# Peptides against a protein of PDB entry 1EBD: the designs that were tried, part 26

Target 1, 138 residues: chain A of PDB entry 1EBD
Amino acid sequence: KASYEGKVAAEAIAGHPSAVDYVAIPAVVFSDPECASVGYFEQQAKDEGIDVIAAKFPFAANGRALALNDTDGFLKLVVRKEDGVIIGAQIIGPNASDMIAELGLAIEAGMTAEDIALTIHAHPTLGEIAMEAAEVAL

## One batch from the design tools (peptide; made by RFdiffusion4, then SolubleMPNN)

Design b1_p12_3_s1 (from b1_p12_3, 4 letters changed)
Fold by OpenDDE base, seed 1:
Structure b1_p12_3_s1 (fold): chain B 138 residues (1-138), chain A 12 residues (1-12)
Amino acid sequence: as target 1 above (138 residues)
Amino acid sequence: AATPKQARLAAM
């Protein structure tokens, strides 16, 4: 446990002088639709030389979003290709401000796209879009 | 092979 957590932490820590190295701080804009982000954007990862998969899933394909008639936007996962670790996420759409917390937890814990894809989400929910985007990254 | 998730769950 401690040696694996220490390696993932040490690889994230090597870039910034902060005495409390959170891997990911969420940013939220309470617009309509809401916007949320945590960790890397796709272009930021590329500019740092990280080879990434950008997995995108639209709310127009989410059963709960359809039932709410609120289908604008998408979820995007930024996944490191080497090991499948999630290093960033962006949400534009319904409940983005709360839904970003699952992805913040996943990034902070060093989880992979497979870890989210293999997590059962309740049907129908907005949160299922994280699982659907994770499946796109596989 | 065990998935990364399965490997972590088995190590708890």
Scores: peptide ipSAE 0.041, ipTM 0.639, DockQ to the pose 0.042
Fold by OpenDDE base, seed 5:
Structure b1_p12_3_s1 (fold): chain B 138 residues (1-138), chain A 12 residues (1-12)
Amino acid sequence: as target 1 above (138 residues)
Amino acid sequence: AATPKQARLAAM
C-alpha cells in the first residue's frame, strides 16, 4: 500500500498520469511458519453473503516441501462459486511471504481457479501448491 | 466446450 501510493505520487509529480487501483493488499507475518493473506478470508466472504468454495491443500503433500523437510501448514483459496473467480488466498508455510505474490496477481487480474489449475507450475516447487489448491476448487 | 482459459489462449 504505502510504497505503491508513493510510486503513484512520484509519477504524478513527474507529469505521468497514474492512479491507485489495487483490488487486494497482501498481509505478511514473517513468523515460523510464515503467514500470508490477500483478499477475502472465507468467513469475511460468508459474512458479506458471498457463496464461496474454500479449497485447501497441505504442504505435507507438496514434493518440494517434503524435500526441504518443511511441511507445516497449507494454502487456501477462497473462490466465488458462481463464476470460479479467486477472491482471496491464505498461506501458512514455507516461503508464504513470496508465494502470496502469485495469488495477489491472480486476484488483481480477476483470474479463476481454473486459470491457475491450467497453469503449469515447475516440479518440484513450493509454488505448485497453488495449482493443487486450484484443482481442489474445480 | 473450451474452458475460459482455453478460449483466451485460442484468441491470441
Scores: peptide ipSAE 0.064, ipTM 0.669, DockQ to the pose 0.037
Fold by OpenDDE base, seed 4:
Structure b1_p12_3_s1 (fold): chain B 138 residues (1-138), chain A 12 residues (1-12)
Amino acid sequence: as target 1 above (138 residues)
Amino acid sequence: AATPKQARLAAM
């Protein structure tokens, strides 16, 4: 957010076209464990009348998290039930600040949970948790 | 609507 706003401001000052605001702006808290979010929370979607699947997968079931001895937390996908489109994601756990970028891209591109589930993730990685959560949403 | 990935898979 702040870096992007700074870029848009610099472009405007230079007389260039401003970048279009992204739909999916990530929010990150560099706590222990890290917290990251992009798009809708499950309750926000429900409050707007969106029927959602909240697919949750724990880091305790992720092979890389086990190998790192850092298994606190989970990934949650917020998936629109009618079409399987990912509209939000939350990560609490190891490397959440970087892992949110994949899901930010997925939301911004209008991808489905199936698109993530059918994408091969390297093994073992923390990033596999996105695939596992996407499979839960199917 | 199918995503570009889903469309590719359906065409296989």
Scores: peptide ipSAE 0.173, ipTM 0.769, DockQ to the pose 0.043
Fold by OpenDDE base, seed 2:
Structure b1_p12_3_s1 (fold): chain B 138 residues (1-138), chain A 12 residues (1-12)
Amino acid sequence: as target 1 above (138 residues)
Amino acid sequence: AATPKQARLAAM
């Protein structure tokens, strides 16, 4: 948020057209394990009357997390049932602060769970958890 | 039928 708004301000000062146009703002807590979130939480979507799928995949089922001996936590996708569009994501686990960027991109681009599930992720990586959670949402 | 992703890719 603040860095993005700072870039928009710098572009405006430079005389370039710029806009603050974003659907989702990432939030990160650099705890152990790390916590990251973007877009809707499942309960927020429900409170707004959005019918959602909450697809969850644990780090303990990921080959890279096992190899790192760091398997605490999970990734959760919040997917709108009507059209399969990803509207939120939460990550608790190793490297969550960087892993949230893919899901931020997916939300801003209006991508579906199918878009992520049908994207090849490198093996073995923590990034595969996003693909696996997307497959759960299908 | 094409999946949503397949339909988007075919429209590019």
Scores: peptide ipSAE 0.025, ipTM 0.593, DockQ to the pose 0.040

Design b1_p12_3_s2 (from b1_p12_3, 5 letters changed)
Fold by OpenDDE base, seed 2:
Structure b1_p12_3_s2 (fold): chain B 138 residues (1-138), chain A 12 residues (1-12)
Amino acid sequence: as target 1 above (138 residues)
Amino acid sequence: PARPKLERLAAM
């Protein structure tokens, strides 16, 4: 947030059209398990009248999480039903702080759950949880 | 359900 607002301010001072967009700004808590979020929570989208799918996939079903003996938590995608566009993501689990970057990119680029579900992830990785959650949203 | 990859690429 603060680093991004500083860049937007520098661009505005340089005479470039720039605006602060808060939708794709990640929030991270480096707890055990880690917590990360970007974009809408399911309830925020509903309160704004957006019809959403909340797709959830647990770390306990991921081969890399099992191999690490760290299976606590889940990934949740918030997907707009009208067009399948990803508008939010929440992660509780190992490496959530880095895993949120893919989902931040997907939201910023206006990608769909189909875009992530049809992206090949390396096996076995924690990143496959994003692909599995996207498949649940289809 | 996801579309077949070739059909998706042809629609871009």
Scores: peptide ipSAE 0.065, ipTM 0.740, DockQ to the pose 0.032; fails the geometry check
Fold by OpenDDE base, seed 3:
Structure b1_p12_3_s2 (fold): chain B 138 residues (1-138), chain A 12 residues (1-12)
Amino acid sequence: as target 1 above (138 residues)
Amino acid sequence: PARPKLERLAAM
């Protein structure tokens, strides 16, 4: 957010067309466990009248998280029921700060849960949890 | 957007 707003401000001062877009701005808290979010929370979507699936998968069921002995938390996908489009994601757990970038890309590209579920993730990785949560949304 | 993975799967 702040770095992007700084770029937009510099472009505007230079007389170039620029806009601040907030559609898929990631938010990260470097706690233990880490917390990351992009797009809608489940309740925000509901408050706007969007019918959503909240697909949740725990790190306790992820092979890499088990191998690291770091299994706290989960990934949650917020999926619009009408078309299966991913409109939000939250991660609480190991490497959440980096893993949120895949989901930010998916939201910006207008991808569905099926698009992630059909993407092969390397095994064993923490990133497989995105595929597992996408399969829960189908 | 284009769905190239789904298009490939449907062509198998």
Scores: peptide ipSAE 0.102, ipTM 0.740, DockQ to the pose 0.035
Fold by OpenDDE base, seed 4:
Structure b1_p12_3_s2 (fold): chain B 138 residues (1-138), chain A 12 residues (1-12)
Amino acid sequence: as target 1 above (138 residues)
Amino acid sequence: PARPKLERLAAM
């Protein structure tokens, strides 16, 4: 957030068209395990009257997480049930701070769970968990 | 189940 707002301000001063978009701002806590979030939490969407699918996949089922012996936590997608659009994501686990960027992009672009599920992720990777969670949302 | 990838790509 603050770094992005600083960039937008610098671009505006330089005479470039720039806008602050608040739709997909990531929040990260560099704990062990790491915690990352972007967009809606499941409860926030429900409180706004959005019918959602909460698709959860555990790192304990991820081949790379198993190979690293770091299997704590999960990825959760918050998917709008009407159209399958991803409106939020949460990651608790290894490299959550970096992995949240894919989901931030997906939300900003208005992508569906089907978009991620049909994207080939390299095997075995931690990022593959996003594809697995997207498949759960279908 | 997801739509077949080719069918989805043709609808974009």
Scores: peptide ipSAE 0.027, ipTM 0.645, DockQ to the pose 0.033
Fold by OpenDDE base, seed 5:
Structure b1_p12_3_s2 (fold): chain B 138 residues (1-138), chain A 12 residues (1-12)
Amino acid sequence: as target 1 above (138 residues)
Amino acid sequence: PARPKLERLAAM
C-alpha cells in the first residue's frame, strides 16, 4: 500500500497520468510457516452474502514442497460461484510471502479460476499449487 | 465479467 501510493505520487509529480486504483491489499506474516492473504476470506464473503467456492490444495501434494521436505499448510482460493472470479486467496506454507503476488495480480485483473488453471506453471515449483487450487475450483 | 483468456491473448 504505502510503497504503491508513493509510486503513484512520484508518477503524478513527473507529469505521468496515474491514479490509486487497487482492490486487494496483501497481508503477510513472516512466520514459520509463512502466512499470506489477499482479498476475501471465505467467511467474509459468506457474511456479505457472496456465494463462494473455497478451493484448497495442500503443500503435502506439491512436488516441490515434497522435494524441500516442507509440506505444511495449503493454498486456498476464494472463488465467486456466479462467474468463477477469484476474490480472495490465503497461503500458509513455504514461500507464501512471494506466492501471494500472483494471486494479488489475478484478483486486481478480475481473473477467474480458469485463467489460473490454464496458466502453465513450471513443474516442480511451489507456485504450481496456485494452478492446482484453481483446478479444484472448476 | 472477466475477459476470456483468448481475448486477452489476441490483444497482445
Scores: peptide ipSAE 0.030, ipTM 0.644, DockQ to the pose 0.054

Design b1_p12_3_s3 (from b1_p12_3, 4 letters changed)
Fold by OpenDDE base, seed 5:
Structure b1_p12_3_s3 (fold): chain B 138 residues (1-138), chain A 12 residues (1-12)
Amino acid sequence: as target 1 above (138 residues)
Amino acid sequence: AARPKLERLAAM
């Protein structure tokens, strides 16, 4: 947030019109396992009356996580049922702090679970879990 | 909703 706002301000001062127009702010805890979140939690969406799909995929089923012997946790997508738009994501597991950036981008762009499911992720990677969770949401 | 994938690709 602060770094992005600082960039927008610098661009404006340099004569490049820019605006702060973001929907989602990532939250990261550099614990073991790492925890990351962006957008809605499932319960927050439900409390606001949003009908959601919570698509969860475990790191124990991810080929890279298995190869690293680091299979604790999961990725969860919070998908609005009406249109399949991703409105939140949570990651507990290896590299969660970096992996949340893809999902932050997806939320800011108004992408659907289908958009992620149809994006080829390299095999085997930790990031592939986002594609797998997106497929669960379809 | 996001633009269809094909429309995004055509705009590149």
Scores: peptide ipSAE 0.030, ipTM 0.649, DockQ to the pose 0.052
Fold by OpenDDE base, seed 4:
Structure b1_p12_3_s3 (fold): chain B 138 residues (1-138), chain A 12 residues (1-12)
Amino acid sequence: as target 1 above (138 residues)
Amino acid sequence: AARPKLERLAAM
């Protein structure tokens, strides 16, 4: 957020068209396990009257997480039920701070859970948990 | 929704 706002300000000063968009601003806590979030939490969406699917996949079922002996936590996708559009994501687990970027991109692009589910992720990787959670949302 | 996968791939 702060670095992005600083970049937008620098671009504006340089005369480039730039705007701050707050739709998919990631939040990261570098705890153990790491916590990352972008877009809506499930309860926030419900409180706004959005019918959502919360698709959750555990790191305990991820082949790379098992190989690393770091299997705490999960990825959660918050998917709008009407159209399958991803409106939020939360990751608690290994490399959550980096992995949230894929989901931030997906939200900004208006992608669906199907878009991620149909994206080939390398096996075994931590990143494939996004694909697995997207498949749960279908 | 994003563009269909085939349309996105054709635009690369």
Scores: peptide ipSAE 0.029, ipTM 0.629, DockQ to the pose 0.046
Fold by OpenDDE base, seed 2:
Structure b1_p12_3_s3 (fold): chain B 138 residues (1-138), chain A 12 residues (1-12)
Amino acid sequence: as target 1 above (138 residues)
Amino acid sequence: AARPKLERLAAM
């Protein structure tokens, strides 16, 4: 957020038209385990009257997390039931701060859980957790 | 369940 808004401000000062246009802003806490979020939380979507699927996949079921001996946490996708569009994601676990970028891209592009589920992720990686959570949402 | 990849690709 701050870096993006800083770029927009610099462009405006330079006399170039620039606007802040985003669907989702990532939030990261560099704790142990790391916490990352983008878009809607499940309860926020429900409070706005959006019917959602909350799909959850644990790091303990991921081969890379097991190999790293760091299996705490989960990835949660928040998927709109009407059209399968991903509207939010939350990650607690190793590398959550970097893993959230894929899901930020998916939300900004209006991608579905099907789009992520049918994308090949490298094996073995923590990134496969996004694919597995997307399959749970189907 | 996800539709087969070939069906998705044909719909693009």
Scores: peptide ipSAE 0.027, ipTM 0.638, DockQ to the pose 0.030
Fold by OpenDDE base, seed 1:
Structure b1_p12_3_s3 (fold): chain B 138 residues (1-138), chain A 12 residues (1-12)
Amino acid sequence: as target 1 above (138 residues)
Amino acid sequence: AARPKLERLAAM
């Protein structure tokens, strides 16, 4: 957010056309385990009257996390039931700070859980957990 | 369950 807003401001000062047009702002806490979030939390969506599926997959079931002996936490997708569009994601676990970028892209592009579930992820990777959580939402 | 990939791609 701050770096992007700084870029937009610099471009505006330089006389370039620039706009802040984004749906999702990632938030990261570099704790151990890392915490990352983008878009809606499940309860926030419910409080706004959005009917959602919360699809959760644990790192304890991820092959790469097992190989790294770092299996604490989970990924959660918040999926709008009406159309399957991903409106939020939360990650607690290994590499959450980088893994949130895939989900930020998915939200900004208006992708569905089906779009992630049908995307081939490399095996074994931590990133496969996004595909596994997307499959839970289907 | 996800739709077959080819069916999904044809609907886009």
Scores: peptide ipSAE 0.023, ipTM 0.612, DockQ to the pose 0.032

Design b1_p12_3_s4 (from b1_p12_3, 5 letters changed)
Fold by OpenDDE base, seed 5:
Structure b1_p12_3_s4 (fold): chain B 138 residues (1-138), chain A 12 residues (1-12)
Amino acid sequence: as target 1 above (138 residues)
Amino acid sequence: PARPKLERLAAL
């Protein structure tokens, strides 16, 4: 947030058209395991009357996590059922702090679970878990 | 919703 707002301000001062237009602010905790979140939690969406799919995939089923011997936790996508749009994501596990950036981009762009599922992720990677969770949401 | 994949690819 603050760094992004600072960039927008610098661009405006430089005479470039720029605006602060963001929907999702990531939250990261550098614990062991790492915790990251962006957009809606499943319960927040439900409390607002949004019908959602909570698609969860465990790191214990991820080939890179297995190879690293770091398989604790999961990725969760919060997907609006009406149109398949990703409205939130949570990660507890290895590299969660960096992996949340893809999902932040997906939410800001109004992407669907299908858009993530149809994006080729390198095998084996931790990031591949986003594709796997997106496939669960289809 | 996001733009269809083909429209995104045609804009590259």
Scores: peptide ipSAE 0.035, ipTM 0.668, DockQ to the pose 0.053
Fold by OpenDDE base, seed 2:
Structure b1_p12_3_s4 (fold): chain B 138 residues (1-138), chain A 12 residues (1-12)
Amino acid sequence: as target 1 above (138 residues)
Amino acid sequence: PARPKLERLAAL
């Protein structure tokens, strides 16, 4: 958020047309394990009357997390049930701060859980957890 | 919103 708004402000000062247009803003806490979030939490969506699927996949089921001996946490996708559109994601685990970027892109593009589930992720990676969570949402 | 992958593939 702040770095992006700073870029937009610098472009505006330079006389270039600039706009802040975003659906989701990533939030990261560099704890151990790391915490990252983008878009809706499950409860926020419910409080707004959105019917959602909350798909959760644990790091303990991921081959890369096992190989790193760091299996704490999970990825959660918040998927709008009507159309399968991803509206939020939360990650607690190793590299959550970087892993959230894919899901930020998915939300901004209005992608579905099917779009992520049918995307080949490199093996073995922590990124496969996003694919596995998307499969749970189908 | 992005079109689902299957819809994109069916349009090729």
Scores: peptide ipSAE 0.032, ipTM 0.644, DockQ to the pose 0.047
Fold by OpenDDE base, seed 1:
Structure b1_p12_3_s4 (fold): chain B 138 residues (1-138), chain A 12 residues (1-12)
Amino acid sequence: as target 1 above (138 residues)
Amino acid sequence: PARPKLERLAAL
Protein backbone atom coordinates (compact mmCIF):
# COMPACT_ATOMS: atom_id res chain seq x y z
CA LYS B 1 0.00 0.00 0.00
CA ALA B 2 2.39 2.77 1.12
CA SER B 3 4.97 1.90 -1.59
CA TYR B 4 2.25 1.81 -4.26
CA GLU B 5 0.76 5.13 -3.10
CA GLY B 6 4.29 6.59 -3.23
CA LYS B 7 4.69 5.34 -6.82
CA VAL B 8 1.32 6.85 -7.87
CA ALA B 9 2.29 10.15 -6.25
CA ALA B 10 5.69 10.16 -8.03
CA GLU B 11 4.02 9.37 -11.38
CA ALA B 12 1.46 12.17 -10.85
CA ILE B 13 4.26 14.66 -10.03
CA ALA B 14 6.06 13.52 -13.22
CA GLY B 15 2.89 14.25 -15.28
CA HIS B 16 2.10 10.59 -16.04
CA PRO B 17 -1.52 9.39 -15.91
CA SER B 18 -1.79 7.31 -12.74
CA ALA B 19 -4.67 6.12 -10.58
CA VAL B 20 -4.80 4.33 -7.23
CA ASP B 21 -6.81 1.13 -7.52
CA TYR B 22 -7.56 -0.48 -4.15
CA VAL B 23 -9.15 -3.73 -5.43
CA ALA B 24 -6.19 -5.99 -4.56
CA ILE B 25 -3.92 -4.24 -2.02
CA PRO B 26 -2.03 -6.97 -0.11
CA ALA B 27 -1.50 -6.82 3.65
CA VAL B 28 1.34 -8.94 5.10
CA VAL B 29 2.54 -9.69 8.62
CA PHE B 30 5.96 -11.39 8.70
CA SER B 31 5.19 -13.46 11.79
CA ASP B 32 5.75 -17.19 12.32
CA PRO B 33 3.54 -18.39 10.75
CA GLU B 34 3.31 -15.57 8.17
CA CYS B 35 -0.06 -13.90 7.59
CA ALA B 36 -1.20 -12.43 4.28
CA SER B 37 -4.50 -11.03 3.01
CA VAL B 38 -5.84 -9.45 -0.18
CA GLY B 39 -9.36 -8.22 -0.99
CA TYR B 40 -12.36 -9.08 1.18
CA PHE B 41 -12.49 -11.04 4.35
CA GLU B 42 -15.57 -13.30 4.52
CA GLN B 43 -17.22 -11.16 7.21
CA GLN B 44 -16.54 -7.88 5.32
CA ALA B 45 -18.26 -9.30 2.23
CA LYS B 46 -21.24 -10.46 4.34
CA ASP B 47 -21.49 -7.05 6.06
CA GLU B 48 -21.74 -5.47 2.55
CA GLY B 49 -24.51 -7.94 1.61
CA ILE B 50 -22.33 -10.04 -0.76
CA ASP B 51 -23.25 -13.73 -0.73
CA VAL B 52 -19.93 -15.60 -0.58
CA ILE B 53 -18.39 -19.05 -0.42
CA ALA B 54 -15.45 -19.25 2.00
CA ALA B 55 -13.28 -22.10 0.73
CA LYS B 56 -10.58 -23.18 3.18
CA PHE B 57 -7.73 -25.67 2.70
CA PRO B 58 -5.18 -26.54 5.45
CA PHE B 59 -1.39 -26.69 4.98
CA ALA B 60 -1.53 -29.98 6.95
CA ALA B 61 -2.99 -31.51 3.74
CA ASN B 62 -0.35 -29.95 1.41
CA GLY B 63 2.41 -32.32 0.25
CA ARG B 64 5.14 -29.63 0.23
CA ALA B 65 4.18 -28.32 3.68
CA LEU B 66 4.38 -31.90 5.02
CA ALA B 67 7.81 -32.37 3.40
CA LEU B 68 8.99 -29.10 5.02
CA ASN B 69 7.51 -30.06 8.43
CA ASP B 70 5.70 -26.67 8.32
CA THR B 71 1.98 -27.45 8.27
CA ASP B 72 0.48 -24.74 10.48
CA GLY B 73 -2.36 -22.68 9.04
CA PHE B 74 -4.48 -22.56 5.90
CA LEU B 75 -5.48 -20.73 2.75
CA LYS B 76 -8.99 -19.25 2.51
CA LEU B 77 -10.62 -18.03 -0.71
CA VAL B 78 -13.58 -15.65 -0.56
CA VAL B 79 -15.66 -16.32 -3.68
CA ARG B 80 -18.77 -14.43 -4.79
CA LYS B 81 -21.53 -17.04 -5.22
CA GLU B 82 -23.31 -15.23 -8.09
CA ASP B 83 -20.47 -15.63 -10.62
CA GLY B 84 -17.68 -17.56 -8.85
CA VAL B 85 -15.35 -14.50 -8.93
CA ILE B 86 -12.59 -14.44 -6.31
CA ILE B 87 -12.99 -11.26 -4.24
CA GLY B 88 -10.60 -12.04 -1.37
CA ALA B 89 -7.96 -14.39 -0.02
CA GLN B 90 -6.23 -15.01 3.32
CA ILE B 91 -3.16 -17.16 3.98
CA ILE B 92 -1.72 -18.14 7.34
CA GLY B 93 1.29 -20.42 6.87
CA PRO B 94 4.62 -20.99 5.13
CA ASN B 95 5.56 -18.43 2.45
CA ALA B 96 2.18 -16.60 2.78
CA SER B 97 3.90 -13.25 2.00
CA ASP B 98 4.90 -14.42 -1.51
CA MET B 99 1.96 -16.75 -2.20
CA ILE B 100 -0.55 -13.88 -1.80
CA ALA B 101 0.73 -12.36 -5.08
CA GLU B 102 -0.90 -15.11 -7.21
CA LEU B 103 -4.23 -14.40 -5.54
CA GLY B 104 -3.77 -10.63 -5.87
CA LEU B 105 -3.28 -11.18 -9.62
CA ALA B 106 -6.36 -13.42 -9.76
CA ILE B 107 -8.53 -10.76 -8.05
CA GLU B 108 -7.21 -7.90 -10.26
CA ALA B 109 -7.87 -9.99 -13.38
CA GLY B 110 -11.45 -10.84 -12.26
CA MET B 111 -10.67 -14.59 -12.16
CA THR B 112 -13.04 -17.24 -10.85
CA ALA B 113 -12.35 -20.14 -8.52
CA GLU B 114 -12.64 -22.35 -11.63
CA ASP B 115 -9.81 -20.40 -13.33
CA ILE B 116 -7.50 -21.24 -10.39
CA ALA B 117 -8.73 -24.86 -10.09
CA LEU B 118 -7.96 -25.34 -13.82
CA THR B 119 -4.43 -23.88 -13.45
CA ILE B 120 -1.84 -26.65 -13.19
CA HIS B 121 0.46 -26.13 -10.20
CA ALA B 122 3.78 -27.95 -9.87
CA HIS B 123 3.76 -30.97 -7.54
CA PRO B 124 4.68 -30.87 -4.71
CA THR B 125 4.55 -27.08 -4.03
CA LEU B 126 3.04 -24.78 -1.42
CA GLY B 127 1.25 -23.00 -4.31
CA GLU B 128 -0.93 -26.10 -4.91
CA ILE B 129 -2.94 -25.03 -1.85
CA ALA B 130 -4.53 -22.25 -3.96
CA MET B 131 -5.73 -24.86 -6.47
CA GLU B 132 -7.01 -27.11 -3.67
CA ALA B 133 -8.93 -24.24 -2.04
CA ALA B 134 -10.37 -23.27 -5.45
CA GLU B 135 -11.59 -26.87 -5.95
CA VAL B 136 -13.38 -26.63 -2.56
CA ALA B 137 -15.23 -23.54 -3.88
CA LEU B 138 -16.68 -25.42 -6.96
CA PRO A 1 -22.66 -22.74 -20.33
CA ALA A 2 -19.00 -22.44 -21.35
CA ARG A 3 -16.48 -22.74 -18.52
CA PRO A 4 -15.19 -19.33 -17.26
CA LYS A 5 -11.57 -20.10 -18.31
CA LEU A 6 -12.70 -21.13 -21.81
CA GLU A 7 -14.85 -17.99 -22.13
CA ARG A 8 -11.85 -15.82 -21.19
CA LEU A 9 -9.58 -17.64 -23.66
CA ALA A 10 -12.19 -17.22 -26.44
CA ALA A 11 -12.26 -13.45 -25.77
CA LEU A 12 -8.49 -13.11 -26.51
Scores: peptide ipSAE 0.051, ipTM 0.669, DockQ to the pose 0.042
Fold by OpenDDE base, seed 4:
Structure b1_p12_3_s4 (fold): chain B 138 residues (1-138), chain A 12 residues (1-12)
Amino acid sequence: as target 1 above (138 residues)
Amino acid sequence: PARPKLERLAAL
């Protein structure tokens, strides 16, 4: 957020067209395990009257997380049930701070759970958990 | 919008 707002301000001062879009701003806590979030939490979507699917996949079922002996936590996708559009994501686990960027891109682009589920992720990787959670949302 | 990958998969 702050770095992005600083960039937008610098671009505006330089006379480039720039806008602050707040739709897909990530929030990260560099704890152990790391915590990352983008877009809606499941409860926030429900409080706004959005019917959602909350698809959760655990790092304990991820081949790379097992190989790293770091299997705490999960990825959660918040998917709008009407059209399958991803409106939020949360990651608690290894490299959550970096992995949230894929889901930020997916939300920014208006992608569906199907778009992620049909994207080949390298095996075994931590990022593969996004594909697995997307498959749960179908 | 068109979904070229989904369209290709549905045509198989």
Scores: peptide ipSAE 0.035, ipTM 0.666, DockQ to the pose 0.036

Design b1_p12_4_s1 (from b1_p12_4, 4 letters changed)
Fold by OpenDDE base, seed 2:
Structure b1_p12_4_s1 (fold): chain B 138 residues (1-138), chain A 12 residues (1-12)
Amino acid sequence: as target 1 above (138 residues)
Amino acid sequence: AVSGRREKVLAR
């Protein structure tokens, strides 16, 4: 957020038309395990009257997480039921701080759970958890 | 069912 707002401010000072326009701001806590979030939490969406699917996939079911001996946590997708659009994601687990970037891109681009489920992820990777959670949301 | 992504992309 702050770095993005800094770029917008620099462009405005340079005389370029620029505005802060974003759908999703990533939030990261570099704990062990790491925590990352972007867009809506399930309860926030419900409180706004959005009908959602919350799809959850555990790191313990991922081959890369098993190989790393780091299987704590999960990925959660928050998907709007009307059109399957991803509106939020939460990750607790190894590499969550980097994994959230794919989901931030998906939200900003208006992608669906199907768009992620049909994207081939390298095997074995932690990134496959996003694909698996997207498949659960279908 | 996961069948519409390719068609969506090709329609751009």
Scores: peptide ipSAE 0.037, ipTM 0.691, DockQ to the pose 0.039
Fold by OpenDDE base, seed 4:
Structure b1_p12_4_s1 (fold): chain B 138 residues (1-138), chain A 12 residues (1-12)
Amino acid sequence: as target 1 above (138 residues)
Amino acid sequence: AVSGRREKVLAR
């Protein structure tokens, strides 16, 4: 957030058209395991009256996480039930701080769970968990 | 599903 706002300000000062038009701001805690979030939490969506699917996939079922012996946590997608649009994501686990960027992109672009599920992720990778969670949301 | 998504991507 702060870095992005700084860039927007610098571009505006330089006379380039620039706006703060973000839909989703990532939040990261560099704990062990790492915690990352973008967009809605499931409860926040429910409190706003959005009917959601919360699709959760554990790192314990991820081939790369198993190979790394780091299987704590999960990825959760918060998907709007009406149209399958991803409106939030949470990751607790290995490399969550970096992996959240894929989900941030998906939310900003108005992508669906199907858009992620039908994207080939390299096997075995930690990032493959996003595809697995998206498949759960279908 | 796959066909519709492919069309969406290629239409960009």
Scores: peptide ipSAE 0.022, ipTM 0.601, DockQ to the pose 0.042
Fold by OpenDDE base, seed 5:
Structure b1_p12_4_s1 (fold): chain B 138 residues (1-138), chain A 12 residues (1-12)
Amino acid sequence: as target 1 above (138 residues)
Amino acid sequence: AVSGRREKVLAR
């Protein structure tokens, strides 16, 4: 947030039209396992009356996580049922702090679970879990 | 659908 706001301010000072216009702010905890979140939690969406799909995929089913012997946790997508738009994501597991960036991009761009499911992720990678969770949401 | 996504990308 602060870094992004600093960039917007610098662009404005440089005479470029820029505004603080973002939907999602990532939150990261560098614990073991790492925790990352962006956008809605499932319960927050439900409390606001948004009908959601919570698509969860475990790191225990991810080929790279198995190879690393680091299989704790999961990725969860919070998907609006009406249109399949991703409105939130949570990751507990390896590389969560970096992997949340893809999902932040997806939310900011108004992407659907189908958009992620149809994006080829390298195999085997931790990031592939985003594709797997997106497929669960379809 | 795959076709619809491709069309959206190409329309940019």
Scores: peptide ipSAE 0.030, ipTM 0.653, DockQ to the pose 0.046
Fold by OpenDDE base, seed 1:
Structure b1_p12_4_s1 (fold): chain B 138 residues (1-138), chain A 12 residues (1-12)
Amino acid sequence: as target 1 above (138 residues)
Amino acid sequence: AVSGRREKVLAR
């Protein structure tokens, strides 16, 4: 957020058209395991009266995580039931800090769980867990 | 149904 706002400010000072227009801001904790979040948590959505599906997939079932011997944690998608739109994601596990960017893009683009489920991910990769979680939401 | 944001993206 602060870095992005700084970029917008610098562009405005330079006389370039720029605006802060974002739907989701990623939050990352570089712990072991890493923690990342973007958009709504499940409880936040419920507290706002949004009916959601919380689709969770564990790294213990991910082929790349198994190969790396780093299987702690999970990916969770928060999907609005009305239209299948992804409104949030949480990752606890390997490379969570980088993997959250795909889900940030999906949220900003207004993608559905189906859009992610129908996207071919390379096998075996950590990123494949996003596809697996999206399939759980269908 | 889809979100208004989804509709805008699909209209691009």
Scores: peptide ipSAE 0.026, ipTM 0.590, DockQ to the pose 0.089

